Peptides against a protein of PDB entry 6MBK. Designs and how they scored, part 179

Target 1, 240 residues: chain A of PDB entry 6MBK
Amino acid sequence: GFEMVNFKEEGFGLRATRDIKAEELFLWVPRKLLMTVESAKNSVLGPLYSQDRILQAMGNIALAFHLLCERASPNSFWQPYIQTLPSEYDTPLYFEEDEVRYLQSTQAIHDVFSQYKNTARQYAYFYKVIQTHPHANKLPLKDSFTYEDYRWAVSSVMTRQNQIPTEDGSRVTLALIPLWDMCNHTNGLITTGYNLEDDRCECVALQDFRAGEQIYIFYGTRSNAEFVIHSGFFFDNNSH

## One batch from the design tools (peptide; made by RFdiffusion4, then SolubleMPNN)

Design b2_p21_4_s2 (from b2_p21_4, 7 letters changed)
Fold by OpenDDE base, seed 2:
Structure b2_p21_4_s2 (fold): chain B 240 residues (1-240), chain A 21 residues (1-21)
Amino acid sequence: as target 1 above (240 residues)
Amino acid sequence: SFIDSFAQPSFKPRVIPVLAP
């Protein structure tokens, strides 16, 4: 009922190929297709994950390394998804001096500085780990791990990570949701949930869409400052 | 702690709600 389209100004998005009615379940993504902390543990990253306390403690960083490893793997199952991700982001980690200077007048500046210093610390730490840890030897990152790589991966996770239930529903974990996260954002209500019985993420249509129309979803309400920090943009209709 | 130094608000994920059975 939909197709991937590269829109000129919006980048990749989804377009309806038929009429879709409001509240219709038009998109679902089974757990097996998600990039999760669990899939990271089960990947080539697994041995290192099992011995690094930071990866274990910070699932978002685990996802970032999972992305990097899979991106560097030509036969990765997630190559089609990774190819849809931006090569660069509008997040603070990509800001030039002028953008940072502008933010000095906003509340976001402190979070920007924090993001910079933390990301730098993380990179420095993991650069050493990748160079020295025995379980890093087989990683595709062993011979090529730059700050730009890490910045990209962290930004990808920062903008796209989701909290979902574990398979048994007893806990929560982190996931990237392929295909679903290609939907561009609009104002509205949350229409995405996780179906534990069928073990899949489900999205119902926010409104009626006609064949040929772009499908938009609502990712949630954040302040403009939070959108800058988490998504790299402002949303005019944001009441926070 | 060392781990705390890595924490940042920008890593807050979206929450996908669990659907009722």
Scores: peptide ipSAE 0.512, ipTM 0.822, DockQ to the pose 0.820
Fold by OpenDDE base, seed 5:
Structure b2_p21_4_s2 (fold): chain B 240 residues (1-240), chain A 21 residues (1-21)
Amino acid sequence: as target 1 above (240 residues)
Amino acid sequence: SFIDSFAQPSFKPRVIPVLAP
């Protein structure tokens, strides 16, 4: 019902290959296809994860390293997904001089500096870990772990991470949702939910799409600090 | 703490709602 396309202005996105009706379940992603904290634990990163308290405490950082390890693995299942990710992001870590100058008169500058400082400290910590920890020796990134790598991975996770239920629904975990997050953003209502029975992320169409049209979804506010969910099409189906 | 340095507001994830059975 859809295909990945590189659009001229928007980069990669999804295009309908047939007519899709509003509220139609057109896209679902089973848990086994997600990049999760659990998949990170089950990967080459697992041994290090099991011994590093920061990776254990910070699922987003675990995902960042999972992403880096998989990127560095030619045979990774997620290579097709990783290749669709932007090489750079519009996050504070990528702000140029002019952008920083513009923010100097605002309180946002303190947040930018703080994020940069924190990220640098994190990198320094993990650089040392990767260089010295025995379980880091098998990581494909051991000899190629740069700040740029870390910045990219952290920014990728920052912009794309999702909270989803664990398989048994008793807890929440973090996940990157391949294919789904290729949809470009438009204004609207949340049309994505997690189906625990089928153990998959489900997305229904925000509107009618004709064959050949780009499929857009609403991710909510792009500001992760105050994400607001508008249930929309899932209003009657949401568990509260 | 060092762990607190990782806890940036910008790292809040999107919440995928759980669908009712």
Scores: peptide ipSAE 0.505, ipTM 0.817, DockQ to the pose 0.533
Fold by OpenDDE base, seed 4:
Structure b2_p21_4_s2 (fold): chain B 240 residues (1-240), chain A 21 residues (1-21)
Amino acid sequence: as target 1 above (240 residues)
Amino acid sequence: SFIDSFAQPSFKPRVIPVLAP
């Protein structure tokens, strides 16, 4: 019903291969295909995770390291997904001086500086951890962990992380949702939910899409400032 | 706290709602 396409302006997105009707369940992603904190714990990162307080406390950072480990693993199940991720982002971590200057007149500047400072601190911390921790030697990134790697992973998670229920529905966890997150954003209503019975993320069509049209979804309402901080762009049609 | 120093608003995830059975 859809295919992945690299659109010139939007990057990767999904294109309908047939007509899709509004509210049609056109896309679902089983839990087993998700990159989650649990999958991170069950990966080569698991031993380090079990001993590092920050990884345990901050699931987003755990996902970032999970992403880095899987990227560095040629036989990773998620290689096809990882290869579709942007190599760079428009997030504040990638801002040039002129972009930062532009934001100095906005309330977002404090969050931008905070994000940069915190990310730098995190990198410094984990650089030391990776160099010294006994379980870090098993990580495929052991000999290749640069700030560029970290800012990429953090930015990937920042822009793509989702809170989903655990398998039993008793708690929440964090996940990257492959294929689904390839949909580009448009204004509308949330049309994605988690089906606990079938243990999958489900996405229904926001509107009718014809064969050959790009499939857009709505990821939620954010202020322009939040979009800059979270996604690195302003949303023109954002009324909030 | 040490953990708090790492916290940042930009790490707020999207919430995927649980579908009703």
Scores: peptide ipSAE 0.510, ipTM 0.822, DockQ to the pose 0.830
Fold by OpenDDE base, seed 1:
Structure b2_p21_4_s2 (fold): chain B 240 residues (1-240), chain A 21 residues (1-21)
Amino acid sequence: as target 1 above (240 residues)
Amino acid sequence: SFIDSFAQPSFKPRVIPVLAP
């Protein structure tokens, strides 16, 4: 019911190939297609993950390294997804000096500098880990781990990471959701949820879309308190 | 702590709600 299209101004997005009705389940992504902390642990990164306290404590960083490892792996299952990701982002890590200077007059400058500092510290730490840790020797990024690599991965995760339930639903984990995150954003209601029974992320249409129209979804904010749940989509109240 | 220095609001994930059974 949809196809990937490279739109003029918006980059990659999804276009309807048929009429889609509001609240229609048009897109779902099984867990096996997600990039998760668990898939990171089950990858070539697993041995290092099991030995590094930071990777264990920071699931987002684990995802960033998972993304880097898979990007550096020609035969990675996620290559088609990774190739659709932007090469650059509008995150502070990509701000030029003039942009940062402009923000000096704003209260946002503290957050920008904090992000710079933290990311630099993380990179320095992991550069050493990758160079010295025995379990890092087999990583495809062993001889190619630049700050540019790291800021890209961190920015990719920062902009695209999601909290989803674990397979048994007892806890939460972090995931990148291929295909789904190709939808461009618009204002509206949250129309995405996780179906534990079928073990998949499900997205229903925010509105009617005609064949040939770009499909937009509302990603909401990063605060649950600000979510407006779609009326046709039933969620567990404990998830908010 | 060193770990605390890695935490920042920009790393907060979206929350995908669990669908009711």
Scores: peptide ipSAE 0.514, ipTM 0.823, DockQ to the pose 0.540

Design b2_p21_4_s3 (from b2_p21_4, 6 letters changed)
Fold by OpenDDE base, seed 3:
Structure b2_p21_4_s3 (fold): chain B 240 residues (1-240), chain A 21 residues (1-21)
Amino acid sequence: as target 1 above (240 residues)
Amino acid sequence: SFIDSFAQPSFKPRVIPVLPK
């Protein structure tokens, strides 16, 4: 009922191939297609994950390394998804000097500096781990792990990570949701949930869409400061 | 702690709610 399209102003998004009614289940993604902390543990990263306290404590960093390992693997199941991701982001980690100067008058400036410093520290730590840890030897990024790689992976996870339930619903985990996260954002209500019985993420239509129209979803509300920190954007008409 | 020093507010994930049965 939809297709991937490169729109002139908004870039890649989803377009309806038929009429879709409001509240219709038009998109679902089974757990097996998600990039999760669990899939990271079950990948080539698993042995290192089991030995590194930071990876174990920070699921978002585990996802970042999972993304890097899969990107470096030509036969990765997630290659089609990874190829749809931006090569660069508008997040604070990519800000130029002029953009940082503009933020000096905002409440976001301290968080921007903190994010940059923390990311640099993380890179330095993991660079040493990758160079010295025995379980890092089999990683496809062993001889190619730059700050630019890490910045990209962290930014990808920062902008796209989701909290979903575990299979039994007793706990929560982190996931990237392919295909679903290609939808561009609009104002409205949350229309995405996780179906534990069918073990899939489900998205229902926010409104009626005619064949040929772009499909939009609502990813949630954030303040301008949160948008700058999380996605790198300011919105003049943001309600928060 | 060392682990806490790596925490970043920008890493707040979206929450996907569990659908009712």
Scores: peptide ipSAE 0.516, ipTM 0.822, DockQ to the pose 0.821
Fold by OpenDDE base, seed 5:
Structure b2_p21_4_s3 (fold): chain B 240 residues (1-240), chain A 21 residues (1-21)
Amino acid sequence: as target 1 above (240 residues)
Amino acid sequence: SFIDSFAQPSFKPRVIPVLPK
């Protein structure tokens, strides 16, 4: 019911190939298609993950390295997804001089500088780890791990990471949700939830979309804030 | 600490709510 399209000025997005009604379950992504901390552990990164306490403690960083490893792997299942990711972001790590100067008069500048410093320190740490740790020898990024790579990966995760339940629902983990996160953002209600029974992320349409229209969703704030769930999820047995 | 350097508010993930059964 949708297709990937590169929209002018908006980049990649989803376009409806048929009429989609509001609250219709039009998109679902099974767990097996997600990039998660668990998939990172089960990847080429696994051995290093098992030996590095920082990767173990920081799931977002694990995802960042997961992205980098998969990006460097031509046969990665997630290549189609990774190729749709922006090459740069509007995060503080990508701020231009003018943007930084603009913020110089505000307290926000301290946060920007802090992020710069922290990210640099993180990179330095992991650069050393990758260069010296025995379990890093087989990583595809072994000989090509730049700050730009790290900045990109961290920013990708920062802007796209989601907290989802584990398979048994007893805990939470971090995930990137391919295809789903290609939807561009609009104002509205959260229309995405995780279906534990079917073990998939489910997205219902925020509004009616006609064939040929771009599909927008509301991501809410990129924080652990509470979100208003769209009423469409309260319909029983959206078995699709 | 080094770990604290990763705990920036900007790194907070979106929460995908669990759908009711």
Scores: peptide ipSAE 0.520, ipTM 0.825, DockQ to the pose 0.514
Fold by OpenDDE base, seed 2:
Structure b2_p21_4_s3 (fold): chain B 240 residues (1-240), chain A 21 residues (1-21)
Amino acid sequence: as target 1 above (240 residues)
Amino acid sequence: SFIDSFAQPSFKPRVIPVLPK
């Protein structure tokens, strides 16, 4: 009912190939297709994960390294997904000096500086870990781990990470949701949920879409400051 | 703590709600 399209202004998105009615379940993604903390543990990153307290404590960083390892793996199952990700982001980590100056007049500047500082610290820490830890020797990124790599991975996770239930529903974990996160954002209501019985993310249509129309979903309401910090943009119709 | 120094408030994930059975 949909196809991947590279839209000129919005990048990759989904286009309806048939008429889709509001509330119709048009997209679902099984757990096995998700990039999760669990899949990171089960990957080549697993041994290092088991020995590094930071990776264990911060699922978002675990996802970032999972993303980097899979990107560096030509035969990775997630290569098609990774190829749809932006090569650069509008997040604060990519801000130019003039953009930072502009933000000095906003409350967001403190969080931007904090993000810079924290990301730099994380990179320095993990650069040392990758260079010295025995379980890092076989990682595909062993000889190719730059700040730019880390900045990209962190930004990818920051903009796309989701909290989903564990398989038994007793806890929560973090996940990147391929295909689903290709939908570009519009104002509206949340139309995505996790179906525990079928163990999949399910997305229903926010509105009617005709064949040939781009499919938009609503990822949630945030303040403009939160959007800048989290996603690097302002939302004009934001009620915050 | 050392771990706390790595924390970033901006790293809040989207919450995908669990659908009712």
Scores: peptide ipSAE 0.531, ipTM 0.831, DockQ to the pose 0.846
Fold by OpenDDE base, seed 4:
Structure b2_p21_4_s3 (fold): chain B 240 residues (1-240), chain A 21 residues (1-21)
Amino acid sequence: as target 1 above (240 residues)
Amino acid sequence: SFIDSFAQPSFKPRVIPVLPK
């Protein structure tokens, strides 16, 4: 019912191959396809995860490292997904001087600086960990862990991370949702939920989409400033 | 705390709601 398309201005997105009706379940992603904290723990990152309190405490960082490890693994199950991710982002971590200067007049500047500071600290910390920790030796990123790598991974997670229930529904965890997160954002209502019975993320169409149209979804209610901070873009039609 | 020094408000996940059974 849809296909991946590289749109000129929007990057990768989903295009309807047939007419899709509003509220139609057109997309679902089983848990086994998700990149989660649990899958990170079960990966080559697992031993290090078990020994590093930061990875344990910060699932988003765990996902970032999971993403880096899988990217560095030619045979990774998630290679097709990873290849669809932007190589660069419009997030604050990628802002040029002019962009930062523009934000100086806004309240967002403090959050931008915070991102820079925190991300730099994280990188410095984990660079040392990767260089010195025994369980880091087997990581495919052992000899290829640059700030650019980390910036990319953090930005990927920052823009794409989701809170989903654990398999038993008793707790929540963090996940990247392949295929689903290829949908570009539009204003509207959240039409995605997690079906615990079938153990999958389910997305219903926000509106009618005709064959050939790009499929958009609404990722959440945020201010434009928050969109810039979290997603790297402004949405002019944002009601907030 | 040490952990807090790495925390950043920008790391807010989207919440995927659990669908009713």
Scores: peptide ipSAE 0.526, ipTM 0.827, DockQ to the pose 0.880

Design b2_p21_4_s4 (from b2_p21_4, 7 letters changed)
Fold by OpenDDE base, seed 2:
Structure b2_p21_4_s4 (fold): chain B 240 residues (1-240), chain A 21 residues (1-21)
Amino acid sequence: as target 1 above (240 residues)
Amino acid sequence: SFIDSFSMPSAKPRVIPVLPK
């Protein structure tokens, strides 16, 4: 009922191929298609994950490394998804000096500086880990791990990470949700939930969409400051 | 803490609610 399209102003998004009614379940993504902390643990990253306290403590970093490993793997199941991701982002990690100076007068500046500092610290730490840890030898990024790689991965996760339940529903984990995260954002109500019985993420239509129309969803409420930090955007109505 | 020094400010994930059975 939908297709991937590159829109002129909004970039990649989903377009309806048929009429979709409001509240209709038009999109679902099974867990097996998600990039999760669990899939990271079950990948080539698993042995290193099991021995690194930072990867264990910070699921977002685990996802970032999972993303990098899969990107570097030609036979990765997620190659089609990864290829749809932006090569660069408008997040603070990509800001130029003038953009940072502009933010000095805003409440976001402290978080921006902290993000710069912490990202640099993370990279320095993991660069050493990758160079020295025995379980890093099998990683496809062993001989090629640049700050640009890490910045991209962190930004990808930061802009796209979701909290979902574990398979048994007893805990929560982090996930990237392919296909679903291609929907551009609009104001409205959250129409996405996780169906534990069928073990899939489900999205119902926010409104009626006619064939040929772009499908928008509501990802949640964020402050303008949070949007700047998360996505590099500043909107009066927090819409994308 | 050491872990806190690696935190990512304002990097909150979107919460996907669990649908009721």
Scores: peptide ipSAE 0.521, ipTM 0.859, DockQ to the pose 0.842
Fold by OpenDDE base, seed 3:
Structure b2_p21_4_s4 (fold): chain B 240 residues (1-240), chain A 21 residues (1-21)
Amino acid sequence: as target 1 above (240 residues)
Amino acid sequence: SFIDSFSMPSAKPRVIPVLPK
């Protein structure tokens, strides 16, 4: 009922191929198609994950390394998804000096500096781990792990990570949701949820869409400062 | 802690709610 299209003003998004009614379940993504902390543990990263306390404690970093390992694997199941991701981001980790100076007048500056310092520390730590840890020898990153690689992966996770329930619903985990995160954002109500019975992420239409129209969803409410930090956007009057 | 020094509080995940049965 939809297709991926490059729109002139908004870039890539989803377009309806048929009429879709409001509240219609038009998009679902089974757990097996998600990139999760669990899929990271079950990948080539698993042995290292089992021995590194930081990977175990920080699911977002685990997802970042999972993303890098799969990107470097030509036969990865997620190659089609990874190829749709931006090669660069308009987020704080990519800001030039003048952009950082502008942020000094905003409430986001403290978090931006923290993000810079923490990301640099993480890279330095994991660079040594990849070079010295026995379980890192099997990683496709062994011969090439640059700061640019890490910056990209971290930024991808920062902009796209989701909290979803575990299979039994007793806990939460982190996930990237392919196809679903191709939808562009609009104001409205959250129309995405997780169906534990069918073990899938489900999205219902926010409004009626006619064949040929772009499909928009609402990802959630963020403060102006949060938009700068997460997505690189700044709004003078963000009232949604 | 050492792990806390690596935290990124500004990188909040979106919460996907559990659908009712």
Scores: peptide ipSAE 0.507, ipTM 0.832, DockQ to the pose 0.854
Fold by OpenDDE base, seed 1:
Structure b2_p21_4_s4 (fold): chain B 240 residues (1-240), chain A 21 residues (1-21)
Amino acid sequence: as target 1 above (240 residues)
Amino acid sequence: SFIDSFSMPSAKPRVIPVLPK
């Protein structure tokens, strides 16, 4: 009922191939297709994960490294997904000096600086880990781990990470949701949920979409400042 | 703490709600 399309200005998105009615379940993504902290633990990153307290404590960083490892793996199951990700982002980590100066007039400036310094600290820490830790020897990152790589991965996770339930529903974990996160954002209600019985993320249509129309979803309520920090964009007429 | 120095409060994940059975 939909197809991937590269839209002007908006980049990749989903376009309806048929009429879709509001509240119709048009998209679902099984857990096995998700990039999760668990899949990171089960990947080549697993041994290092088990030995590094930061990876264990910060699932978003674990996902970032998972993403980098899979990107560097030609035979990765997630290559088709990774190839759809932007090569750069509009997040603060990509801001130039003038853009940062502009933000000084906003409430976001503190978070921007925090993001800068924390990301730099993380990179410095993990650069050393990757170069010296025995369990990092087999990682594709061993010989190529630049700040640009890390910035990209962190930004990818920052803009796309989701909290989902574990398989048994007893806890929550972090996940990137391929295909689903290709939908561009619009105002409305959250129409995505996790079906534990079928173990899949499910998305129902926010509104009626005609064949040929781009499918938009609502990712959540955030202030404009939070949108800048999390997604790198401003949303017009954001009432939240 | 050391871990806190790496934290980014502004980088919160989206919450996907669990659908009722």
Scores: peptide ipSAE 0.513, ipTM 0.827, DockQ to the pose 0.884
Fold by OpenDDE base, seed 5:
Structure b2_p21_4_s4 (fold): chain B 240 residues (1-240), chain A 21 residues (1-21)
Amino acid sequence: as target 1 above (240 residues)
Amino acid sequence: SFIDSFSMPSAKPRVIPVLPK
């Protein structure tokens, strides 16, 4: 029902290959296809994860390293997804001098500095870990771990990370959702939810889309839970 | 704490709501 296309102005997105009706379940992504903290633990990163308190405590960093390890693995299942990710981001870690100057008069500058400082600290810490820890020797990034790599991975996770339930629904975990996050953003209502019974992320169409049209979704704010409460979530779960 | 020094402000994940059964 859709295909990945590189649109001139918006970059990669999804295009409908058939007519899609509003509220139609057009896209679902099973858990096994997600990049999660659990998949990171089950990857080549697993042994190091099991022995590093920071990776264990910070799921976003675990995802960042998972992303880097998979990117460095030619046979990674997620290569097609990783190749669609931007090479750079409009995050504070990529701000130019003029952008920083512009923010100097705002409260945001403190957040920018903090983010940069913390990211630098993380990199320095993990650079040492990768160079010295026995379980790091098996990582494909062992001999190539630059700040640029780390900046990219952290920014990728920062912009794309999602909180989803664990398989049993008792807890939450972090996930990157391939294919789904290729949809470009538009104004509207949240049309994505997690189906625990089928163990998949489900997305219904925000509006009618004709064959050949780009499919847009509304990602909401970072505090999607609050958005759902205040703005509502329309999802026809009966239309499977 | 040591972990706190690694915190990343304004990097909250999106919340994917659990669909009702």
Scores: peptide ipSAE 0.511, ipTM 0.834, DockQ to the pose 0.560

